# Peptides against a protein of PDB entry 6B4E, part 46

Target 1, 295 residues: chain A of PDB entry 6B4E
Amino acid sequence: TNFDKISKMFWHYKDKIAQIKQDIVLPIKKADVNVRNLLSRHKRKINPKFGQLTNSNQQLFKIQNELTQLINDTKGDSLAYHWILNFIAKAVVHQAETEVRVKPESALPLGKLTLYLLVQFPELQELFMARLVKKCPFVIGFTCEIDTEKGRQNMGWKRNNENKWEDNTSYDERMGGILSLFAIITRLQLPQEFITTTSHPFPIALSWHILARICNTPLNLITNTHFVILGSWWDAAAVQFLQAYGNQASKLLILIGEELTSRMAEKKYVGAARLRILLEAWQNNNMESFPEMSP

## One batch from the design tools (peptide; aimed at target 1 W208 H209)

Design b2_p22_4_s4 (made by RFdiffusion4, then SolubleMPNN; from b2_p22_4, 10 letters changed)
Fold by OpenDDE base, seed 3:
Formats: sequence, C-alpha cells, structure tokens
Structure b2_p22_4_s4 (fold): chain B 295 residues (1-295), chain A 22 residues (1-22)
Amino acid sequence: as target 1 above (295 residues)
Amino acid sequence: SEKEKELKEFEKELEELLKEYS
C-alpha cells in the first residue's frame, strides 16, 4: 500500500471541497434571483425524496424519475446544475449519517438510487466522492492520528456548539452508516440501461482497497471505528465480495476478521468483537446479506 | 484482461499482507 498516494488522494478531495465552496456554493448566492428561487424550490422538493425510499423497487424507480426531472430542469444553467448536484451529494451522505446509521439495510435502496444518479449525471461523481472522503475518509482507506484537533477533523470528527467532540458511539455509527452506503454502491450492478455503455464509477475493487489499506494501516492508528466500519462493510458487501474475488476475497476476510482483530485483542474493541461474530457466522455457513428489494 | 490484471495486483498485495501477518 502506497500511503503517500492515498494521502495525496485524500487531500485532493479536501481541496475539491474547498473548490466546490468557492466555485459553486458561494457564487450561487450572488446569482440571479430567479435562479436562486428555482434552486430553493428544487431543494425543497428533492430533500424529502431520500426519506421516501422503501424496500420497493417500484418506489425507487418513481423517486429516480422524479429526481431526474428535477435535476434536468437545472441543466440550462451550468452553475445551477452543479449546485443541485452538490446539494444531492450532501443530502445522500446526510441520509447515510442518519437513516442508514440506525437501519443499515436502508443502504440498499439509497445505494441503488445514488448509483443511478451517479451514472445518469456523471458530474455528481467527483462531488459525491469529495463529500464522502471529507465525512468518512475510510472510504478510500485513509487513516491518520486522532490525537490532535486537526487529525480528528481530517478523520471526520464533529464538534458541537460548545466545541466538544462528539462521543465515540456517535462517530462510530456515523462512519458505519456512510461506509455501508459506499460498500453497497461498490457491489451493486449498474442499472440495466447502462450496463453495456458505461463503466461502474465506484466498482467492487474499491472495497478491496478499503480492506487492504486498513490491513496495512499502522496498528497504533487502528481504532474501534476501523472495526465498526469493517463490520458495516461486511453486512453490506461481504457476500458479493466473495463472489467477485473468490479465494482472494476469502483470505482478505480472514485477515480482517481473524488476524487484525487478534492483533488488537488487548484493546477489547466492541467493533472487533462484532467482526469476529460475523467471521464465525461465515465459518458456520451463515453469512447473511441485506434482503433484496421487492418489485 | 483488465480484470485479470486487477486480480494479479490484488494477489501480490495479499501475499505481502499475509507475510506481514504471519
């Protein structure tokens, strides 16, 4: 694992966030009043759509179509178009931090919706990845120390209005929610209409990189959060990961589930204990995946 | 194939990881 390259990638997306603010978010505040009004209306219509997702593919397709129409309405103005996509990127990640956090299986419909939008609107890809990396750098296997304020900020820790860091449980759950969404996206097949014409923007190989990079992370930087997000990833994508890479996948799952947890046993991480339970379930031929969506 | 190249790269990476954890 080339950590220098990973760091460069991390800072690339951090710079992208700054660029988005400078070139998209701030300029729109000075845009024509009609454009601002349009975007305000669209924002109000778009935001509730993510909460309307269910385990129904029919409902998913309805929401996909509605969002597609709303986004297409902005294409006549490049700034407006990029602004609405950035809003969507933020909204999707926020949904992962809230709904997926408490109901991991909700990552499936959200992931399907997100993947559809990423392919339908390619400009969303960089906006979305930048937001993901900012909020949850684990999605690219980036880890740094959290003993400093800057380190915690880089790893996506939040402070409240009293400048107090969020509790460990809250952080772990948020990271787990975001990682669940990303994991789902990596293991989903492209919608039928795109399979023959488009490459997957975030393929299953990105899941490999997450696992491998975490395994290569210096042990002194490994925290409970690493095991929590690995468990979240496991629930979301382990079955499909094994299907994709076979024996190599199996070895890597054993590496994270057995070897990495063993190396950190003295820490008695709750996340590590859960990951071992998942490993044992797999060893007993009881590996589970999220239920498929209904028609 | 692209997939085959990817698998070879992953195999190499995995071998290195396994050596480290052995």
Scores: peptide ipSAE 0.562, ipTM 0.940, DockQ to the pose 0.864
OpenDDE base, seeds 1, 2, 4, 5: peptide ipSAE 0.561, 0.562, 0.560, 0.559; ipTM 0.940, 0.940, 0.940, 0.939

Design b2_p22_6 (made by RFdiffusion4)
Pose (drawn by RFdiffusion4):
Structure b2_p22_6 (pose): chain A 295 residues (1-295), chain P 22 residues (1-22)
Amino acid sequence: as target 1 above (295 residues)
Amino acid sequence: TAATENLETQKEKDLEEVAEDL
């Protein structure tokens, strides 16, 4: 892995976040009354819909249809359309860092909803990817030091209600949750409406990049967070990763489960212990996936 | 049939990308 190229990719998405603020978010303050009214009303209607998802496919379709109508209502104004897509991208990532953090299997319905929106509204793709990278750089394998305040900001750290950094557990759980959503998207087939006509925007090769880049990261930059997101990724995508790459995926899973954990053993990282358990469960022919969605 | 062809094309593209990554 050429980490200079990874850094260039990271800063490309960081620049995109700045461009979104300049060209989408700030100009909406100056939009006409009809646009402001529509966006104010629609953002209220959109916000709770992500939490209304369940394990049921019928409910997923209902929410997809409701959101599609609301988004289509904004298409008459390119700025309003891009603003509501940016709002949705932020809301989906927030849902991942909250609900998926507590209930990892909720990444499956949320991932299906997000993937559907990503192909129904393709302008969402760049907005969503930039948001993921800003909030969880591990999705592209970016890692930097966190000794400095700027490094902590680069890696997606947040502060609590007194300018102190959130505890390590809160950060690790958020990163797992966000990366779990992305891991579900990379291993999902497109919905039937698009599978016959469209290329998957974030395919399973992106999962390969995450694993390979963590395994190639200098060991002095590895933290408990790397093991936690790999465990979250495993729960969401290891079965399909093997289906895609076979013996090569097996070699990579062994590398992360046996070698990466062993080389960092002195640190006694909690996430490394769980990743070893996942490796042993697979070796005992008991690799799990989230239960498929109910009707 | 179209879905299978698209899936096979996507699988080939993914394999080519992983081969370059190696």

Design b2_p22_6_s1 (made by RFdiffusion4, then SolubleMPNN; from b2_p22_6, 13 letters changed)
Fold by OpenDDE base, seed 4:
Structure b2_p22_6_s1 (fold): chain B 295 residues (1-295), chain A 22 residues (1-22)
Amino acid sequence: as target 1 above (295 residues)
Amino acid sequence: SAAQENLAKEQEANKQIVEEML
């Protein structure tokens, strides 16, 4: 694992967040009142759509079409277009932090919607990835120390209005929710309409990178959160990962489920205990995946 | 034990495979 490359990628996306603020978010505040009003209306129409997702493909396609129309309405103004895509990127990640956190299987419809939008609107890809890395650096296998304020901020820890850090459980669950969404996106096939025209923007190889980079992370940096997100990844993608890489996938699953958990056994991490249960279930031929969506 | 040594060797081999695939 080239940790320098991972660090460079991490900081690239941090810089991208700063750029988005300067080039997209702040300029819109000074834009014409009609543009601001348009975007405010679109924001109000778009935001509920993510919560309207169900386990229905029919409902998914309806929402895809509605969002596509709403986004296309902004294409006449490049700044407005990029602003609405950045809003969507933020909204999707927020949905992962809130809904997927409590209902992991909801990552499937959200992931399908997100993948569709990422392909349909390529400019969303960098905006979305920057938001993901900001909120959950685990999506690129980045880890740093959290003993400093800067380290915690880099790892996506939040402070409340009283400047108090969030509790460990809240952080773990949020990271799990975001990673579940990302894991789902990596294992989904492109929609049939795109499969011959474009490459997958976030392919299953990115799941490989997550697992491998965590396995190569210095043990002193491994926390309960690492095991929580590995468990979230497992529920979301392990079946499809095994299908994609076969025996090599099996080795990596054993490495995270058995070896990494054993090396950290003295810490008695709850996330590690759960990951061992998932490993044992797999060894007993009881590996589960999220329910498929209905027609 | 020989079993523990074999497990350790297998684990190291798996780590190397993971590193090569990155």
Scores: peptide ipSAE 0.026, ipTM 0.575, DockQ to the pose 0.065
OpenDDE base, seeds 1, 2, 3, 5: peptide ipSAE 0.023, 0.022, 0.028, 0.022; ipTM 0.622, 0.607, 0.646, 0.623; seeds 3, 5 fail the geometry check

Design b2_p22_6_s2 (made by RFdiffusion4, then SolubleMPNN; from b2_p22_6, 10 letters changed)
Fold by OpenDDE base, seed 4:
Structure b2_p22_6_s2 (fold): chain B 295 residues (1-295), chain A 22 residues (1-22)
Amino acid sequence: as target 1 above (295 residues)
Amino acid sequence: SAAEENLKKQQEKNLEIVNKML
């Protein structure tokens, strides 16, 4: 694992967030009133769509079509188009932080929708990845110290209005929710209409990178959150990961489930205990996946 | 089976992707 490369990638996306603010978000505030009104209307129509997802493919396709239309309405103005995509990127990540954290299986419909949009609108890819890395650096296997304010900020910790850090449980759950979504996206196949024309923007190899990078992370930087997000990843993608990489996947699952948990046993992390239970369930041929969506 | 061949082909493709990205 090349940690310098990971750090460069992390900072690239941090810079991208700053760029998005300067080039997209701030300019729209000064745009024509008609453009601002259009985007305000579109925002209000788009935002509830993510909460309208169910375990139904029919409902998914309906929402995909509705969102596609709403996004296409903005293509005539490049700034408006990029603004609406950035809004969508933010909304999807927010849905992961709020809904997926409490209902992990909701990552499946959200992930399918997101993957469709990422392929249909390629400009969403950088906007979405930048938002993911900002909120949950674990999606690229980045870890830094959290003993400093800057370190905590880099790892996606939030402060409230009183400038108090969020509690550890809230942070862990948010990171788990975001990572569940990302894990789902990496293990999904492209929609049938795109398989021959487009490469997967976030393939299953990115799940390999997450696991491998965490396994190579200095043990002094490993926290309960690392185990929580590994457990969230496991629920979301372990079955498909095993299908994708076979024996090599098994080795990596044993490394995270047995070896990494053992090395950190003195910390008594709750997330590590859960990950060990998931390993034991797999060893007993009881590895579960999220339920498939209905027609 | 055709399903096993497809799975094997997908595994090979995934390994190739990993090797290019690592």
Scores: peptide ipSAE 0.025, ipTM 0.630, DockQ to the pose 0.315
OpenDDE base, seeds 1, 2, 3, 5: peptide ipSAE 0.024, 0.022, 0.027, 0.025; ipTM 0.646, 0.472, 0.679, 0.659; seed 3 fails the geometry check

Design b2_p22_6_s3 (made by RFdiffusion4, then SolubleMPNN; from b2_p22_6, 11 letters changed)
Fold by OpenDDE base, seed 5:
Structure b2_p22_6_s3 (fold): chain B 295 residues (1-295), chain A 22 residues (1-22)
Amino acid sequence: as target 1 above (295 residues)
Amino acid sequence: MAAEENQKKQQEANLKEVEEML
């Protein structure tokens, strides 16, 4: 693992977040009143759609069509188009931080919707990845120390209005929710209309990078959160990961489930104990996946 | 056929991008 490359990628997306603020978010405040009114109406229509997802493909397709129309209405103005895509990127990640956190299986309909939008609107890809890396740097296998305020900020820790850090459980669960969404996206097939003409924007190889980079992370930087997000990844993608990489996937699952948990056993991390249970379930031919969506 | 062939090419590309394991 090249940690310098990962650090460069991390900072690229941090810079992209600053650029989005300067080039998209701030300029729209000075845009024409008609553009601002359009975007305000679209924001109000778009925001509820992510919470309207169910385990129904019919409901998914309805929401996909509604969002596609709403986004297309902005294409005549490049700034408005990029603003609405950045809003969608933020809303999707927020849904992962809130709903997927408490109901991991909700990552499947959210991931299908997100993948469709990423392919249909390619400009969403960079905006979405920048938001993911800002909120959960684990999506690219980035880790730094959290003993400093800057380190915690880089790892996506939140402060409240009193400048107090969030509790460890809240952080772990939010990171798990975001990573579950990303893991689902990496293991999904492209929609049938795109599978022959388009490459997958965030393929299963990105799941390999997450696992390999965490395995290669210095042990002094490994926390309970690393095991929590590995468990969230496992529930979301382990079955499909084994199908994609076969014996090489098996070796990597053993490395995270057995070797990494054993090396950290002295810490008695709850996330590590859960990951070991998932490994043992797999060894007993009881590896589960999220239920498929209804028609 | 075409969908399966594109999926196979994507899998082959994914395998070339694997990182080293410990």
Scores: peptide ipSAE 0.034, ipTM 0.724, DockQ to the pose 0.704
OpenDDE base, seeds 1, 2, 3, 4: peptide ipSAE 0.020, 0.033, 0.025, 0.039; ipTM 0.547, 0.568, 0.622, 0.746; seeds 1, 2, 4 fail the geometry check

Design b2_p22_6_s4 (made by RFdiffusion4, then SolubleMPNN; from b2_p22_6, 12 letters changed)
Fold by OpenDDE base, seed 3:
Formats: sequence, structure tokens, C-alpha cells
Structure b2_p22_6_s4 (fold): chain B 295 residues (1-295), chain A 22 residues (1-22)
Amino acid sequence: as target 1 above (295 residues)
Amino acid sequence: SAAAENLAAQQAANQQEVAAML
């Protein structure tokens, strides 16, 4: 693993977040009143759509169509279009931090919606990835120390209004929710209408990178969070990962489930214990996946 | 497919990296 490349990619997305603020978010505050009113109305219509997802494909397609129309209404103004896409990127990640955190299987409809939007609106890809890396650097396999304030901030830790860091459980669950969404996106097939015309924007190879980079992370930087997000990834994508890579996938699952957990056994991480249970379930032919969505 | 080959090559490289550090 080339950690310098991962670091460069991490900082690229940090810079992209700063750029988005300067070039999209701040300028729109000074835009024409009609544009601001349009975006305010669209924001109010878009925001509840992510919470209206169910295990129904029919409901998914309805929401996809509604969002597509609402986004297309902004294409006449490039700044408005990029602003609405950045809003969507933020809203999707927020849904992962809140709903997917408590109901991991909700990542499937959210991931399907997100993948559709990423393909339909390519400019969403960089906006979404920048938001993901800011919130959950684990999506690119980036890890740094968390003994400093800067390190914690880089790893996506939040402070409350009293400047107190969030508790470890809250952080772990949020990271798990975001990573579940990303893992789902990486393992989903493109919708049939795009398979022949478009490459997958975040393919299953990115799941390989997450696992491999975590396995290569210096052990002194490995925390309970790493095991929590690996467990979240496992529930979301392990079945499809095995289908994609066969024996090579199996080796990597053993590396994270057995070898990495064994090396960290002295820490007694709860996330590591759960990951070991997932490994054992797989070894007993009891690997589970999220249920498929209803018609 | 070219995508599958690139993926296999990337996997082989990543496996060698993992095997060297573990």
C-alpha cells in the first residue's frame, strides 16, 4: 500500500471541500433572488425523499424520477445545478449517519438511489466522494493518529456545542453507517439502462482497496472503529465481494476476520469480536446478506 | 473485459502489498 498516495488523495478531497465552499456554497448566497428561491423550494422537496425510501423498488423508482426532475430543473444555471448536487451529496451522507447507522439494511435502497444519481448526474461523483472522505476517511482506507485534535478532525470526529468530542460509540456507529452505504454502492450493479454506456463510478475494486489498506495500516493506528467499519462492510458487501473475486476475496476476508483480529486481541475490541463472529458464520456456511428489495 | 483485467491486476498488486506487510 502506498500511503503517500492515500494521503495525497485524502488532502485532495479536503481541498475539494474548501473549493466547494468557495465556488458553490458562498456564491449562491449572493445569487439572484429567483435562483435562491428556486433552490430553497427544491431543497425542501428533495430533503424528505431520502427518508421516504423503503424496501420497495416501486417506491425507489418513484423517488428517482422525482429527484431527476427536480435536479434537471436547475440545469439552466450551472451554479444552481452544482449547489443542488452538493446539497444531495450532503443529504445522502447525513442519511447514512442517522438512518443507516440504526438500520444498516436501509443502505440498500439508499445506495441504489445514490448510484442512480451518480450515473445520471456525473458531477455528483466528486461532490459525493469529497463529502464521504471528509466524514469517513475509511472509505479510501485513510487512517491517521487520533491523539491530536487535528488527527481526530481528519478522521471525522465531531465536537458538540460544548467543544466536547463525541463518544466512541457514536463515532463508531456513524462511521459504520457511512461505510455501509459506500460498501453497498461498490457492490451494486449499474441499472440496466446504464450497463452498456457507462462505467461504474465506484466499483467493487474500491471495497478491495478499503480492506487491503486497513490490513496494511500500522497496528498502532488500528482502533475499534476499524473493526466496526469492517463489520459494517461485511454485512453490506461480503457476499458480493466473494462473488466478484472468489479465492482472492476469501484470503482477504480471512486476513481481516482472523489475522487482523488476532493481532489486536490484547485490545479486546468489541468490533473485533463481532468481526470474528461474522468470519465464523461464513466458515459455517451462514454468511448473510441484506434481503433484496421487493418489486 | 478491460475493467476486469485492470481489477485483477490491481488485486494482484494489493495482495502482494498485504502479503509483504502481514
Scores: peptide ipSAE 0.022, ipTM 0.638, DockQ to the pose 0.125
OpenDDE base, seeds 1, 2, 4, 5: peptide ipSAE 0.020, 0.021, 0.021, 0.019; ipTM 0.629, 0.631, 0.634, 0.623

Design b2_p22_7_s1 (made by RFdiffusion4, then SolubleMPNN; its pose is not in this set)
Fold by OpenDDE base, seed 1:
Structure b2_p22_7_s1 (fold): chain B 295 residues (1-295), chain A 22 residues (1-22)
Amino acid sequence: as target 1 above (295 residues)
Amino acid sequence: SKEEVEEFLKEELEELEKELAS
């Protein structure tokens, strides 16, 4: 694992967020009133769509089509187009932070929708990844110390209006929710209409990177959150990961489930205990995945 | 292809195991 490369990638996306604000978000505030009105209307129509997802493919396709039309309406103005995509990126991550965190299986329809949009609108990819890395650096296997305010901020910790950090449980759940979504995206197949025309923007190899990079992370930087997100990843993608990489996947799952948890046993992390349970379930041929969506 | 991927990842996995053991 090249941690220098990971760090550079992390800061690249941090810079991208700043760029997005400067080049997309702020300029729209000064845009023509017609453009602002258009975007306001579209924002209001788009925002509820993510909450309308169910475990139904039919509903998914409906929402995909509706969003596609709404996004296409903005293509006449490049700035408006990028603004609406950035809004979508933020909305998707927000949905992961709120709904997926409490209902992990909801990551599946959300992930399918997101993957569709990422392929249909390639410009969304960088916007989405930047938002993911900002909110949950674990998606690229980045970890830093959280002993400082800057460190906590880099790792996606939030403060309230009183400048108080969120509680550990809230942070863990948010990270788990976001990571669940990303994990799902990495293990989903492209929609049939895109298989022959494009490559997967965030393939299963990125899941490998997450696990491998966490395994190589200095132990003094490993926290309960690492185990929580590993558990979230496990629920979301372990079955498909094993299908993709076979014996090598198995070995890596043992490394995170057995070896990493054992090395950190003295910390008695709740997340680690859960990961052990998942490992044991797998060893007993009882590994579960999210249920498939209905037609 | 799956076999090729497994072979390619062997070295990386060995490095990971070594790191965790150290």
Scores: peptide ipSAE 0.089, ipTM 0.775, DockQ to the pose 0.061
OpenDDE base, seeds 2, 3, 4, 5: peptide ipSAE 0.066, 0.030, 0.034, 0.057; ipTM 0.744, 0.634, 0.644, 0.735; seed 4 fails the geometry check

Design b2_p22_7_s2 (made by RFdiffusion4, then SolubleMPNN; its pose is not in this set)
Fold by OpenDDE base, seed 2:
Structure b2_p22_7_s2 (fold): chain B 295 residues (1-295), chain A 22 residues (1-22)
Amino acid sequence: as target 1 above (295 residues)
Amino acid sequence: SEEEVKEYLEEELKELEEELAK
């Protein structure tokens, strides 16, 4: 694991967030009133779509088509197009940190929708990854100390209006929700219409990187959150991960489930305990995945 | 020690990565 490379990636996306604000968000505020009105209307139509997802593929396809049409309506203006994609990126991540954190299985329809949009609109990929890394740097296996204000900010911690940090449980759940979404995306197959024409933008190899990088993270930087997000990842992608990499996957799952948890046993992390339960379930041939969506 | 654990994991993961690259 090259941690310098990971840090470089992290700051690349942090810079991208700043660039998005400068080149997309702020300029649109000065754009023609007709463009602003169009985007306002589209925003209002787009935003509720993510909450309308169910375990139904029919509903998913309906929403995909509706969003596709709404996004295509903006393609005539590059700035408007990028603005609406950035809005979607933010909305998807927001849905993950609010809904998925409470209902992890909702990551599946959200992930399918997101993957479709990422392939259909390639410009969304950079915008989405930047937002993910900003909110949950675990998606690229980045970890830093949280003993400083800047460190906590870098790791996605939020402060309330009174400058008080969010509680540990809230942070853990948000990170788990976001990572669940990303994990789902990495293990999903491309939609049938794209399989022969495009490569997967965030393939299962990125899950490998997450696990490997966490395993190689200095132990003094490992927190309960690391185990929480590993558990979230496990629920979301472990079955498909094993299918993809076979024995190598098994070894890595044992490393995180047994070795890493054992090395951190003195901390008595609740997340680590859950991860051990997941490992035991797997050892008993009872590894579970999210239920498949209905037709 | 922390360093010993890190070295062990690094070696294991290196081998896995090499195998996956084949």
Scores: peptide ipSAE 0.075, ipTM 0.724, DockQ to the pose 0.137
OpenDDE base, seeds 1, 3, 4, 5: peptide ipSAE 0.031, 0.030, 0.031, 0.032; ipTM 0.690, 0.679, 0.696, 0.693; seeds 1, 5 fail the geometry check

Design b2_p22_7_s3 (made by RFdiffusion4, then SolubleMPNN; its pose is not in this set)
Fold by OpenDDE base, seed 1:
Structure b2_p22_7_s3 (fold): chain B 295 residues (1-295), chain A 22 residues (1-22)
Amino acid sequence: as target 1 above (295 residues)
Amino acid sequence: SDEEVKKYLEEENAELEKLLAE
């Protein structure tokens, strides 16, 4: 693991966020009134759709089609198109922070929708990744110290309007929700219509990188959150991860579940305890995955 | 840059492939 390169990646996406604000978000405020009106209508139609997802593939396909149409309506104006995609990127991550946070299995329909959109609209990929990294650096295995305000900010900690940091539980849950979504995306197969024409934009290898990078992270930087998001990842993707990489996957799961937790035992992290339980369940051939969606 | 990120990922993936071949 080259942490220097990971840091460069992190800051690359942080810069991308700044660029998005400068080149997409701010300029649209000065755009033609017709464009602004179009986007206002579209965002109102788009935003609730993420919450309308269920465990039904039929519902998923309906929403996919509706979103596709709405996004296509903006393609006549490049700025409008990128703005709506950026809005979607933000909305998806927000859904992970709220709904997936409390109901991890909801990551599956959300992930399927997101993956579809990422393939259907390739320009969404960089916008989405930038948003993910900003909100949850764990998606690229980035970790820094959080004993400073800047460190906390870099790791995605939020402050309220009174400049008070969110509580640890809230942070852990948000990170878990976002990571669950990302994990799901990495382990999903492309929709049938894209398999022969497109490569997976965020393949299962990215899950490997997350785990490996965390395993190699200096122990003094490892927190309860690391174990929480590993547990979230485990629920979301461990089964498919094992299917993809076999024995090598097993080694890595043992590293995070046994070795990493053992090395941090003195901290008595709740997240670590949960991860140990997941490991033990796996060892007893009781590893579970999210249920498949209905037709 | 975007290209640099892609390059790094490619390198890391190559290392993964080597590991998987063992």
Scores: peptide ipSAE 0.299, ipTM 0.872, DockQ to the pose 0.970
OpenDDE base, seeds 2, 3, 4, 5: peptide ipSAE 0.290, 0.140, 0.288, 0.069; ipTM 0.869, 0.719, 0.867, 0.672; seed 3 fails the geometry check

Design b2_p22_8 (made by RFdiffusion4)
Pose (drawn by RFdiffusion4):
Structure b2_p22_8 (pose): chain A 295 residues (1-295), chain P 22 residues (1-22)
Amino acid sequence: as target 1 above (295 residues)
Amino acid sequence: TNYVQEDIDNHQEEMEEFFASL
C-alpha cells in the first residue's frame, strides 16, 4: 500500500467537505422562501425515517418510497436537491454512529436503504463517501497519529461537553458503527430495480482495500480502534468476503485474526481479543452473519 | 478524481502484489 496515495485520497475527501460547505450549505441561507420552506419542512419529515427501519423488508420499501418522494420534490432546484442529499448523507452516518453502535444488526436495513438511495440519486455517492471518510477515515485505510489535536481531528475524534476528547470507548464504538454500515453496503447486491442495469457504486473490492491497508499500516500507528472496526467489519461482511475471494479471502482473514492480533499482543487490546474469538468461531465452522431481513 | 474507480481499476494488480509479499 502506497500510504502517500492514501493520504492524497483522504485530503481529496476533506477538500470535498469544504466544497460542500462553500457551494451547497452556505448558499442555501440565501435561497428563496419557497426553497427554504420546502427544505425546512422536508428535513423534519425525513429525519425520523431512518430510525423507523426494522428488520422487515416491507417496512424498508415503505421508507424507501417515502424518502424517494420527498427527495424528488426538491429536484426542481439543483441546489435544494444537493442540500437535501447532503442532509441525508449526514443523517445516515449519524444513525450509524448511534443506533448501529448499540445494535450492530441495524446496519443491514440501513445499508439496504442507503444503497437504494445511492443508485436512485447518484449525486448522493460523492456526498456520502466524503462524509464517511471525514467521520471514519478507516473506510479508505487512512491512519495518522493522534498525539496532536490536528491528528485527533483528522481521525474523526469528537469532544464531550467540556472540550475534553470523548473516551476511547466512545470513539471506538462510533468508528465500528460507521464502518459496519459501509461494510454492509460493500457486500450487498443491488436492489432488483437496479441490479439489471447498474454497476454497484461501492463494491466488495472496497472491503479488500480496508483489510489490506490496515494489515500494511505501520504497527506504531495501530490502535484498539483498528481491531474494533475489523471486528465490526467481520460481523457485517466476512461471509460474503469469502464468497467473493475464496482462498485469498481466507488468507487475509487469517492474517488479521492470527498475525495482526499476535504482533500487537502486549497492548492487550479488547478488540484484538474479540477478533481472535471471531477467527476461532470460523475455524470451528461457526462463522455467523447477521440474520437476513424478515418479510 | 474518482478514487473509488481507481481502486477498482488497480485492484487485481495490488491484490497480486499484496499476496506475493506474504

Design b2_p22_8_s1 (made by RFdiffusion4, then SolubleMPNN; from b2_p22_8, 14 letters changed)
Fold by OpenDDE base, seed 5:
Structure b2_p22_8_s1 (fold): chain B 295 residues (1-295), chain A 22 residues (1-22)
Amino acid sequence: as target 1 above (295 residues)
Amino acid sequence: MDWIAEILEEFEEELEKFMASL
């Protein structure tokens, strides 16, 4: 693992967030009133759609079509188009922080929707990754110290209005929710209409990078959160990961489930205990995946 | 270097070879 490369990638996306604010978010406030009104109406129509997802493919396709139309309505103005995509990127991540956090299996319909939009609107890809890395650096296997204010901020910790850090459980659950979404995206097949025309924007290899980079992380930087997000990843993608990489996947699952947990046993992390349970279930041929969506 | 890190480097190399063989 090249940690310098990972650090450079992390800071690239941090800079991208600043750029998005300067080049997209702030300029739209000075845009024509008709453009601002259009975007306000679209925002109000788009935002509820993510909460309308169910385990139904029929409902998914309906929402995909509705969002596609709403986004296409903005293509006549480049700034408006990029603004609506940035809004969608933020909304998807927010849905992961709130809904997927409490109902991990909801990552499947959300991930399918997101993957469709990422392929249909390629400009969404950089906007989405920048938002993901800002909120959950674990998606690229980045870790830093959290004993400083800057370190906590870099790792996506939030402060409330009273400048108090969020509690550890809230942070762990949010990170788990975001990573579950990303894990699902990496293991999903492209929609049938795109399989022959485009490459997967965030393929299963990115799951490999997450696991490998976490295992290579200095042990003094490993926290309960690392095990929580590994468990979230496992529920979301372990079955498909094994299908993709076979014996190599098995080796890596043993590394995280047995070796990494054993190295950190003295910490008695709850997330590590859960990961061991997942390993044991797999060893007993009882590895579970999220249920497939209904027609 | 952490023992796990050494093993992972080997696995990454093996994976790259595997992917190149496909």
Scores: peptide ipSAE 0.037, ipTM 0.713, DockQ to the pose 0.099
OpenDDE base, seeds 1, 2, 3, 4: peptide ipSAE 0.023, 0.034, 0.036, 0.022; ipTM 0.612, 0.712, 0.708, 0.610; seed 4 fails the geometry check

